# Peptides against a protein of PDB entry 7UQJ, part 344

Target 1, 160 residues: chain A of PDB entry 7UQJ
Amino acid sequence: PELYQNFNITPPRGVLFHGPPGTGKTLMARALAASCSSDERKITFFMRKGADILSKWVGEAERQLRLLFEEAKKHQPSIIFFDEIDGLAPVRSSKQEQIHASIVSTLLALMDGMDNRGQVIVIGATNRPDAVDPALRRPGRFDREFYFPLPDVKARFKIL

## One batch from the design tools (peptide; made by RFdiffusion4, then SolubleMPNN)

Design b2_p29_3_s3
Fold by OpenDDE base, seed 2:
Structure b2_p29_3_s3 (fold): chain B 160 residues (1-160), chain C 160 residues (1-160), chain D 160 residues (1-160), chain A 29 residues (1-29)
Amino acid sequence: as target 1 above (160 residues)
Amino acid sequence: as target 1 above (160 residues)
Amino acid sequence: as target 1 above (160 residues)
Amino acid sequence: RLPLYYDEEEIEAHLAAQREAEARARALR
């Protein structure tokens, strides 16, 4: 957070965490939320999984996104973390186009509608940044991208 | 944790995290512990710093290691994280041999004594994997090694 | 970074990351540095371990600190990360007073000498914020503190 | 760009150690 101020970098509304599965994207988002919370200033952390928004909220996904953003705005300062955002906002492919297009359009509108003064940060995580609609990756949306390299996990983490 | 389950990665008894300072070895271990903890299944995380085991408990280090492993076994599922394990089990050098050799021997025995059925995972972190006694890096002990590269600011973090 | 801008928080020159060992302080600092680097604006990340500055640079520690700050200033935008800063600037205790007092004094002067317009951010990480000289924790120095809790699933981060 | 504070030797040493760890992990399969 502070780095952007000190560097006179305009804060993005949205940050895209991308990198292979298991690179700590979700962990980093949680750690950031954690790190930014003080005893005086609790940050509300909202997490949604992209696939869950599509599967659990068939026909209601847009409304659920709106409610999520309103709730995040109500509980400022807040972070909205979309895990597997490529599941929510896939690159527009012909067959699933209409439903996905509407959800993506809603997310775009919600991100565009956030005032720059809002204390709502949106973090999207994906394993496939190229599978995220380029419209979401434009300035004023997910205009900051974080690559999470594989920890060179050539050696099998067999951790329980 | 979910990552390891999702990757169908069998748990090693011991995992060596190695890489430059500040590559997130300790964080990853904690994150793994946290991520493995559900409301139903809390993982107990034990952390010890290698140098602290040697410095605080001259003559009691072996007993403290035994107690740590027994406590971890009692609180299964559990993770024992040795930060800076090279400080605890340096490559056998002639001058400090006896005290270090006994501690290393105790750690070897404790790792060998862990039944495959135990829900105790041992994670060692080091900046210098070559400074860790090769006996600890054998099968059945720290037989999985994870390199934590520097987040190579060069190649892959296209932070747009 | 963005959270502080959104929160209308005046950027500190210095940020203190504190929390138990292995809570991701160093990783967060690196991730922040990476995060803030774009193709257009590469952030130079300097890391020093507090104990290394004292041990490796006996009698030269002050000069090395000055050189570090000058190099960071030359390579703006930059981050100086002091890992284990409590090792560099311990609370003034009577016995080791003179050498530590001089190094702390130099660090204070370097932080005070940073122009508010400088694109140099100083991040200190410690496991023991109370072991850091209170003079460093004053406004205009490490005046923002980030608690890195244990990723204890428990209490303080109501991840709603 | 690697953080300026790691010399190429430290990086190469870690990369070598990683390659060795990978080789060991392959030999155990």
Scores: peptide ipSAE 0.000, ipTM 0.248, DockQ to the pose 0.042; fails the geometry check
Fold by OpenDDE base, seed 4:
Structure b2_p29_3_s3 (fold): chain B 160 residues (1-160), chain C 160 residues (1-160), chain D 160 residues (1-160), chain A 29 residues (1-29)
Amino acid sequence: as target 1 above (160 residues)
Amino acid sequence: as target 1 above (160 residues)
Amino acid sequence: as target 1 above (160 residues)
Amino acid sequence: RLPLYYDEEEIEAHLAAQREAEARARALR
């Protein structure tokens, strides 16, 4: 947070945490939320699972996303953490159900509609970054990506 | 742990987290413990420093290792996390005190004696994997090794 | 990083990461460095261990601190990460060697001398925030503190 | 070269050790 201020870098609207299951993506997102909260400045942390947004809200997933972003904006400074974001926004394929395309479209629009001055960060976590729609990984959306490799590969991939 | 259960992969008896200091080896071990703990299934997390087992238990380090493994088995599912395992089980050299050889031997025997059906995972963390006795890095012991890189390069390598 | 930009808060000159060992303080600092680096804007990440500055540079620690801050300023945007900062700047006690008092004084002066417009962030990591000289934890120095609780506590505090 | 706690050589050495460790783990799978 402070780093981007000092650097006069436009903060990304979204950060993608990717890497195999159990690699601490969710922990890191929660840690960031906790670390950025002070007694003076509580950050509101919204957590949703991608699959839960689809499964619990069949036909209402778009509205639930809108409500989530509205609530995050209302309670700013905020972090929206999408766990398993690949379950929410899978790669657009010609075989993909219109429902998934609509949810992805809504999420894209919500991320694009975030005022750059808004104190809302979106963190997506996925075990399959390549299963996330590339449109989400573009500048102004999840334009920063952090790999959390498997403990074997995370700890074989240096925590360089 | 849940990862291995979910993947129907036989959990390694041991996982070696290696990489530069402050790369999050210990965090990852704790994050894995937390991520694998549910309300239904609490994972017991045992943490020991390699150097502390030597320094605090001079002459009793073997017994302390046995007790740790017994306690972990009693409280399974469990994670035993050895931080700084290179301090416990340094490379066997001809100049190494018999005490270190005995501790390494005990740790090897304890890892070999873990029933593959036991819900106990051993995680060793080291800044120097090459300073860990190669006998620990063999199949049936720390047979998964996980290098932790300096995050400028992690985020360079995967923000790329 | 992004969070503070969005918050229109004057970035602290220093950020203290504190919490139990292996809660990911160093990982977070490094992940922040990497997250803030782009192809267009490489952040220079300086890492030092508190104890190493004392032990490797006995009698030269002050000069090494000055050089570090000068180098960080020269290579801005920069992060200076002090791992184990409690080893560099322990609490001033009546029994403390004059060397420690001098190093703390130098670090205080360097932090106070940072131009608020400088693209240099100082991150201190400690397992013992109460072992850090309170003078470092004052406004204009490490004036933001981030607690890294154990993942079980993180999971408990934020799954609620 | 960013001044890291580990220089690029130490980084490369560890990347090599990593690649070897990955190769060993693949050979064990």
Scores: peptide ipSAE 0.008, ipTM 0.239, DockQ to the pose 0.036; fails the geometry check
Fold by OpenDDE base, seed 3:
Structure b2_p29_3_s3 (fold): chain B 160 residues (1-160), chain C 160 residues (1-160), chain D 160 residues (1-160), chain A 29 residues (1-29)
Amino acid sequence: as target 1 above (160 residues)
Amino acid sequence: as target 1 above (160 residues)
Amino acid sequence: as target 1 above (160 residues)
Amino acid sequence: RLPLYYDEEEIEAHLAAQREAEARARALR
């Protein structure tokens, strides 16, 4: 409850940050984690990269996802941030990416298995919300989406 | 054609983003990818890290580069972004890095093999443009360079 | 001596950058490296990711750390930047992370083995300073800490 | 992983290259 109040969002299990890459999705997810942390209440922030779960843990990716969600539950209040989640959960209809079907199915099951009263938020960041399996974007999973627009190129060059 | 018009650059095969680390090269490459995407025209953004191609795929790095370029061509319009490309394509004259010569040669061949009419842009980001093999910085490869300055440290502390 | 003067800090062996993720820790570490470099004095900046040392070099992580510190000493003045150092040096008391005990012990020994007169600074960046092994945060190791606050969420949305 | 040398000269050369790139971009407007 309190974690969700700090996000000023109706308690989603999952929030999809989508938009142009480098619009600060990773930066925002991280910023939110810290803004929700206090001296009395530390938010545990877990970060994984979608492509890393697939490539670093060939044959163990499912187990690593399970362990991640267990660890997040153990350390609640917590945020699990999946950067480049489209690398983890590609659209199942993409013939080239059937290798990910079991991992996507595991992620779906893990998101479904989170009790709505848990103090675990899952944030997925993607540049391609259409490349994320639509099953992940359903109610009770990544049921909230935040668009990250491009900064005006002019504004960016002025700050950098 | 249209992808290059959206970048407001003469159609390079490759664009080198160079400048001090943390000047937002990765951020900009990503931002450009999305500014070029519309509801009707999605740009496929591929990201690889130079050091990851070398370290994750010991002995397969050449094959992984080939597959990346094939996938980018298949999903055009597309952007291939190499973050920390100096980790992938070090200067061949550097005695310590002769191990990368075949990978650099493969990247050169892949960039040369892109048809000028392709809707594939390659962006390399580096903090050390001098550490990137000069052969990659020749016309028809990374033939455009964009400098990313340091934000004034004062400006950075004001925004952060 | 001069490297430490450029940082305007009493010569720490290690500096812990902590704060919300995406507060620009990596960005700052890189900017500091550049600001401390001059035409006459190049600072060698080494970057490693904590989780990458563990995952890319299963069984060789200790050796890779030793090689990194040797290379940094060879190329002094230098900065070793560990991004996400909590992924490398988890709290030893965390039962799930005993697998890292040897790597943490190696990092401790490497930091202790640095002569105080060396021109090598180690910067660790973490989002969770409490998840970093307290042994690393002791005097003579990461003995200085820099907090990176969140940018005001309003300021961030205005710039991005 | 190559040591990244961050040289002020490299930064200044980069700043010079930027000023030149910005000047070229202004001349194209």
Scores: peptide ipSAE 0.000, ipTM 0.176, DockQ to the pose 0.024; fails the geometry check

Design b2_p29_3_s3
Fold by OpenDDE base, seed 5:
Structure b2_p29_3_s3 (fold): chain B 160 residues (1-160), chain C 160 residues (1-160), chain D 160 residues (1-160), chain A 29 residues (1-29)
Amino acid sequence: as target 1 above (160 residues)
Amino acid sequence: as target 1 above (160 residues)
Amino acid sequence: as target 1 above (160 residues)
Amino acid sequence: RLPLYYDEEEIEAHLAAQREAEARARALR
C-alpha cells in the first residue's frame, strides 16, 4: 500500500497466481500476507476456496462475496485470497451459465468498486487460468498475473 | 535418498505433511522431488489426490493403488505424493466403513510391503492429520510428520 | 525466515520473476520488500538493473556485485532485486563469454556464499528467463521461479 | 498407464508450452 502510494503506482486491484498444482501459489499468497503484516499494521488475510463460495442458492454466493469484501474493507489493510478461483468464476460459456454469471458479475462489481485508495488486495490462485472468466483478467480486476512454474527437475528448487 | 543412505538413516517409508491450506505442502513435495533428482538420477514424481483414487467401484481404488505402487517401483527412484490423503484414507471409524476399510488396508499393505531398500518415498499431504487413519501414522508407514504452519503474521516469511 | 528456521528449511537464496514487460515483476518485488518491512525491522531494499551493473571494465561489475552483497549483509534483513537480470547474467554460451563469465561466476559465488542464517533474499526479474544462465537457476541460487503473464494473452497455458 | 501428472515429459511439455506462450506474449507486445 504505502510503497505503491510512494511510487504513485496504482496498486493492482487483483493478482492472479496461476500454474501447475503444488507450485506454491497459496504459499506465496500467505507469504505476501505475512510479509505485509507488521506489529503496528497487521494485514488481515482472508482465504476462501472458489468452490466453497459457490453456493447452490442463487444470491447466497453473491452475499458471501459481498460480506467478504465488506469484512476485508473493515479490516484494512487486508488480502483476500481466492484459492482455486476457477471454481468460483468459471468461463461464462459453461452450461451452468445462470448461477455462475451472477457470481462472476458480483465479483466483477466488487473488484471494480474497490477504491484505488483502499488497502485491499485480491489474490486469485488457479491451476487453470484459461478456466477463469476473461472479464476478471481485465484492468482494474486481476490485471496482473503470476505464473508459478514447476520447479525444473534440473533446477533443484530450494522451494524448501 | 543419498543423504539418508549416507547417514544410514532408514529412509522413512512415508512422510506426512500436514498443516493449514496453502502452507506449501504440495510445493515442498515437488521441491523435494526436484531436489532429489539429478541428471544421472531422475526421480519419478507421482502425484495423486486422495479423493481422485477413491473410486465408486469397489476394488478399483485398491487396484489403482496397487498399479501406482508397481509403477513407482518400476520407475525407481520415485516419490509418490498423495495430496489430500485424508480423502483417500479417512479414519476407519467413519460411517462409510466398508469401502474405505479396503482402500486403507490396501495402502497399509503396500506401504508395509515396500522393501526398506526400495527407492520409493511416499509423501502424504493433508490439512487434517487427525482425519488420517492412525494406522497409516505408525512406524514403517507415515512415520515422520512435518507440520506446515501458517506463516505467522509476525514471522516475516522470507518466502521471497 | 522464522518459518524457514522453524522448519529447518534453507530459505531460497534467490527467486526469479519472469514474464512479459509490465506484468508487475518489479512491482511485486517492491511490494514484497514493503510487505516484509515493519517499523521495528525495516528490510533494506536494494534495486539494481542487470545492465547497470554490467561495466565495460573487467572486475568492476564483480566488485559492484560484491559491494552490493556486502551492503545487503550489513543491512540485514535485506532484499536485493535485480531488475532485467538477463542483462547481468546472460547465458554463458553467448559469444561475449569472457566478460560475462566472470560476472556470472561472481554472482554464483556470492549466492553460494550466503550463509543459510543470513537474512538476505535475492530476487531477479527478467523478461527472458531463457536468457538467464542455467547455473543461476540451480539450488541455492534462483531456485524459485515465478512467471508473470499478460492478462489478455489467451495463451492456453496447457496447465496439463 | 496411470497418467504421470507431471513426469519429465509433461514438465518439459509444460515448460515448452510456457516458452511458446511467453514467445507469443512477447510477440504481442
Scores: peptide ipSAE 0.000, ipTM 0.280, DockQ to the pose 0.035; fails the geometry check

Design b2_p29_3_s4
Fold by OpenDDE base, seed 1:
Parts: structure tokens; C-alpha cells; sequence
Structure b2_p29_3_s4 (fold): chain B 160 residues (1-160), chain C 160 residues (1-160), chain D 160 residues (1-160), chain A 29 residues (1-29)
């Protein structure tokens, strides 16, 4: 509740940061984590790369996701940041279907299992939102999306 | 090794952060330093501004660079961050050549003299990568470049 | 009004961002400009470096400040960001007093002349708040200060 | 000017306060 109140966010279970490489998605996620930490209430920030979850934990990725969410819940208020989430949850294409399907299913279940009363925010970052499984982009999951364009800085930031 | 393992970076001797002013290059360098410390292994972060090395140490800039690299080696794992590195190592143009040539030569030699086994990372930040001497951007020096576009302003705060 | 309402800020005429170099003060100012811009209401962001105002406009710094504030008012809602504001308005010490006194006086007058009804926010960033003229830090000027400490690694980024 | 050696605690405090300033700028919304 309070993390969401301090964010003035109607609590998304997940927020998708998308946009070209280097647009500050990761920096933003870090900068959100640090913003919500007061001296009295420190936010715990968990960072994982989508590809690292798959590569380092062959056969344990689901367990590592569960542990990550449990640890985030234990250390709430917390932020889980998935960098390169398109590497974790690619759109289901035919050949690598089963392994990815299990991981995506686990992530879906973990996001669905988050009580709206928990002070855990999940942030996914991707350069390709269309490469993320649409099931993750549904209400109650990554239901808020933030586009990080390459700033057409001309429009908002007239650096005169 | 471990700093590079924690970064999943095949150890660049140097990383160039480039992009418009206020894209968080310096913050990212700090956040990287922060992310690679464990409670067991603290990373020492060294920060210098390119223009400050030239202006404060007229006739000693080369010595100060040598001392910086020795101190970074002594306190490894470490990060050396050069903010505004285009101020230190401008592209060799005809008139101011000699003073800048000596400093650039020293920086080149220091970067080339870093054993790949050292836990020293050099990060350069610039708003103008084209104003940085191309000799610094060669393999074994600042051989990795990260573009920091301006964060799309629209993206960040629809979280609220 | 609305920018201040959308900021839920008792409208500071100015906000001072202070903290060690590369704590992302500039990125924060950009990010604030970012947040307050909806698709319907774009915030215009003006960026100036304190030292650049002094160095590029010798004898015109006061005029450039006036033009900056007029342009910010014309393009409201707007943010004026002074990076390295300690370079523009150093504490009045004996030797370089007169030139700095005129610029500081102009900036004071411009900040005091901002109608609280205007949608112009002024952000100053400094690494040394004690090097900023205390007259700028008074109520109705840079009356809100935000410390940007160096990110405490231990507290927030458990990269497990 | 002394080398600003930021230990990691100092680096994380800057992110912390940058983010606290963003939270303050948001809570000030």
C-alpha cells in the first residue's frame, strides 16, 4: 500500500519499460527504487537480466523466480527489475516452446499471486515490447507500459 | 575478474558513455560501481572531470593521471570515471596540439598498460563522442560504447 | 498553477539539487520535466550550465538570464535547469565580487519576480551547496533543497 | 580538489537520494 501511495501509483502488479536501447529504462528502474526509499523506509531493489535467468539456471529458472519473489516479499517494500525481459519471456514461437513456456507460466503465476496489498513492484525492461509474451502484458501483470523513445528531445526538452 | 564477472562484461579496459547532457551517464557509472560491490568486496570509485585534470594541474596532468591509475590499482576492484572526457582528450586539432597530445598519450599508455587481469574499469563520459580522440576509442581502450539517449520524458512518469 | 498542482508542491520558486558529482541531479531534473509533461501538456525544459553563462556571455550574462526567464515564461509550463549553479552564483568572496554580484543580483530579481501563479520551475544543481550564494537559498528562491547523496549500495541494490 | 573517492556506500547514497528527490518530487505531486 504505502509504496504504491508514495508512488501515487494505482498499484500495477507490473510496469513494462520499453524503448530503444540506452533510453534509460534501467536507470529509471534504479531511480524509482531509490526515490521511494526514505531514511525510515528503505526499498530493496532486486535486479535480474532475463537472459541470465535462462542461462545461469538451466533447469532452475522457475525456482530462482520463486526465490526472487519470496525474497522481494520478505524485504518489502521492494522492486523487482527484470532487465531485458524479452530474453526471459519471448513470444511463444514453435521450437523452444516448452522451456520458455514453463518460465513464462511461473512468472505469470508469481505476478498473479501478488496480493495487491503487497509492497512489491515488478518492472520489466525491453527494447522490443512485441517480443514479450502478450500474457505478461495483461491486466494484473505488466499492465502499465512506459515508452522510452529516443528523446525527440526537441519536443519537450528545448535545450536552448 | 569478479568485477567483470558481476558486470558480465568481457573486461573492457574502458567503457565510453556517450549521449546528450543529463542522460545519467555519471549516475550509471555510479550505479554500476554500486552494483558490483558486495559486502565482502567494496569497489572503490574514482571520479575525475576531464577539464579539471587540465585546469587544476597545468604541468602535472600526466602525473595526476599516473597517480590516479596507481591508486585505482592499489584499491582494486575499482572504477575510474572520467566525466566530460572530451575535455581531457579532444580530437587532435592543429593549434593546441602539444599539451593535449601529452595528456592523451599518457592516458593511452595507462590504458594500454592495464593488465587484463586487473580489477580496474575505466569509464569515460562525454556529450560528444566525436570530440574524443579516436585513439582512445580503439580496442583495448574505450572499446565499448554505450549510448545514453535522453530518457523519453513521456515514459517515466505515467507510472504515477 | 497546474504544474505546481501536478507537482503537489507548495510551489517552490526554485529547487536546489545538491550532492556529490554524478548523483544524477541533471537526470533528475530531466526526469521531473518528463513526469509533468502529459500528452496534452508538454513541459518545456531549459538547460544552462552556470559556468557557460559566465564564460560564453561575458558582459551579457544578465541579459541571457533575462531572456532565459522570458522564454521559460513564454513556453510555460516550463523548467529552467541550472547545472553547476555554483559556477553562476558563487558565494561572494572579496576578489571577483562585482561581476558575480551583478549576475547573482539579476538571478535573485528574476526569481523574486516570478509570480507564484506562473508554471515555471527553476532547478539549480550543485556539487557544493555551500558555494552557492546564501541569498539564492532563501524562501521564494531556491527554498527547497534535495540532497543527492551517493547511492548507498548496501541499502538498496541487493544484487543477489 | 581532492579526488572524490566514492566508496560504494557513497555511490548508493547518491542513487538513494536521487531517488528520494524523485520521490519527494513525486510526493510533492
Amino acid sequence: as target 1 above (160 residues)
Amino acid sequence: as target 1 above (160 residues)
Amino acid sequence: as target 1 above (160 residues)
Amino acid sequence: RQPLYYDEAEIAAALAAQEAARAAARAAR
Scores: peptide ipSAE 0.005, ipTM 0.276, DockQ to the pose 0.039; fails the geometry check
Fold by OpenDDE base, seed 3:
Structure b2_p29_3_s4 (fold): chain B 160 residues (1-160), chain C 160 residues (1-160), chain D 160 residues (1-160), chain A 29 residues (1-29)
Amino acid sequence: as target 1 above (160 residues)
Amino acid sequence: as target 1 above (160 residues)
Amino acid sequence: as target 1 above (160 residues)
Amino acid sequence: RQPLYYDEAEIAAALAAQEAARAAARAAR
């Protein structure tokens, strides 16, 4: 209670982890999930890969997203982690297939339908934040963004 | 040479990082590259994703692997990191397409062709070590294996 | 507010990140700093290396620690990250130089002097939690500990 | 036997086993 109270940090509905591949985005999401999981309060961690949802669930991706959010709500407190979310929810273009537009629209609706009091956090990870639909990056969705820089020696000087 | 000479540890030709998704396999590979990089000695870090090599380089995957190993040798000391190597080098089965068999055979030959004196380390990461061709896990290839356990939940309680 | 309220997690004054080198301790500390920073509320991230404080500030390490804590308090909300804190705050032994004892005593006093309502979090990272003075690991100091597990230790010895 | 495949159920089981092992280690202190 006191940390976020003291920091006056409103928990995001959605958090975008972005940065180069292998900067620990998925590790961080997992690390946050189990950080929040106490002996009294287990956090259920759901992980899906954007490209896998798109490729494995042809014509059912929207249903799988709905089921994922329902399951996360049923097992709250929970974290939904989307790895490679740019594969699931690419920028809407006039050349984009109707399937991609439908999946994005479903994800938008599911994120909008999350009660602010819901104990469900959505974390999206991407290497290409600019390839994610800007509608997902709006307030009430992925309204917080975290840059995962490369562990560069120079970034080690900034990290160190 | 000197670091491994000082520890009397023969550097592996290949190291398999295996464990659940998001356990920091890729982060560790980068952290190793960064930790072994000094101001005097930068390690060049090459990263490829197994599924991406297979999907993006249809009919050229073998050539791209050769180029990657040549570039790594040219920029030694270097680390070649294959993320999701189970996607690149699945277990050989009678049902396996000739394309997959050719890619695996090329990777085997490239790993066998690495001179023991080469300052090139190959790291493969997988969530499915038993889905990787056993030929890749033999001495002189990925002869070292690293299990990445899930970051312990109880440790996590104390971060949040 | 609501997430941590919902998780009933009391913020630590100090958090010990322990685990083998390159497990992402520093990355996690930065990602936490970034996660707590909003457009409305930037968290100031201070990072120091324990061995560097001891080696670079001969006879001034205590003063540098005081200045660091004052600066962190001035720029609150803030995170102070000590990398390699075992170098700064080794276990007290009868053979330990008075200088090391003074630095540890100063850090203890600074951590004790942090108001529970202060928006300053101290994160210590170490590869050797048992080499850190037990006095630092007590409630009100580094009262939270995070194990960053290796990718299998046997396996790190094989990459190195 | 190392798990052949890390699925979500195996991850959950491994987490639960780690929690149980640490609960036992705390009860033994």
Scores: peptide ipSAE 0.005, ipTM 0.337, DockQ to the pose 0.034; fails the geometry check
Fold by OpenDDE base, seed 4:
Structure b2_p29_3_s4 (fold): chain B 160 residues (1-160), chain C 160 residues (1-160), chain D 160 residues (1-160), chain A 29 residues (1-29)
Amino acid sequence: as target 1 above (160 residues)
Amino acid sequence: as target 1 above (160 residues)
Amino acid sequence: as target 1 above (160 residues)
Amino acid sequence: RQPLYYDEAEIAAALAAQEAARAAARAAR
């Protein structure tokens, strides 16, 4: 908190981790909860999978998102990690547009409703950043993006 | 080469990566592929998600597994990575037992059919090793298991 | 054997396990020794603590390293595990530079003197990879590095 | 619970992985 305040860097409300599958997005998110935790200040880490919110909670996905954000707010400081967020908020494709649109609108409202004073960071991970609704990638939502490149053989030759 | 011969280390045909979600199992598998690749010898990396094989290929899952192993054999040396392998081969639960049993039996036969001389390594990743059919965890299949623990706080200050 | 030859994977002479304290580096080194041991071929596991070599053997640390490598060579196949290797080979800092430089030079010479045909693997564990002399991290020495992330407290209660 | 078998080559590859991912994450900065 203080470090970001001192640099006049508004801490991102939302961070999008994007890159090919298995590039360590989820590991990095856990490795963002853990370093933000001090002995004095434990960070609560909430993890949800985008597809699980849609598949397990058909008709309750909005409620589950609300409960998740309420629980994260109650357990501040907290990180909400959405794995495969493209599964939660796909770019509007015709057949399921209404249900997805309602869930996306709920997620947008929940991210917008996080006051600048909240100690809740939202991390979304996706393999397909272009499959995430552009409305989520706007300032005040997922306004920072981190690319996770594949470990290339060429990068290995620079490490060895 | 000689060191492994001298240790009588039979190279694993199958490696099970297990541990909590977001512990870097998939990152590890990719970087196994990158590490085993030299400038002279590129390893072909095949990635499949267990749930995708079941959901996208209803009735063709066995054929898709066979094609995957044939393609991996054609492009040797290769790594086949199954993400969420518990989604492909759940421990026998009663109602969908027949379809899952057929897919598991096909995967078992494909792993058993990999000659000791094949340059194909199979990596399975799961969050629930106890949800993977015990038949897959036998010698000659996923006979080596790697536990991926969660990264704790002290690790993380050195990653950033 | 053939799989590793076919991958042109030169077996590492030296492996550096790095990561926070309590991440299982020592456990992994012991598990490696156990996994490389077959019923027919027992691997001899030598464990030394870097600080113990310096503190218990003031003026004899070089001799103790030589004896350790000779004993490991005599009992092939063998693993030499250096716990806290940063205590043995700190990055050159001024006041104790000469004694540490001599011990590091001896360790370098011993690692370089291991013929490619030797069945001796050296594992160094450190909490501070940047505190290990870069000369040890070169090809033919600790040419493979291993990052051990910490386990989460809640995951630890399920491992016990 | 069967003992976890860890191969040094598997671990070596695994961590060359993590380092390559770290180098790639640094190169993307």
Scores: peptide ipSAE 0.007, ipTM 0.321, DockQ to the pose 0.031; fails the geometry check

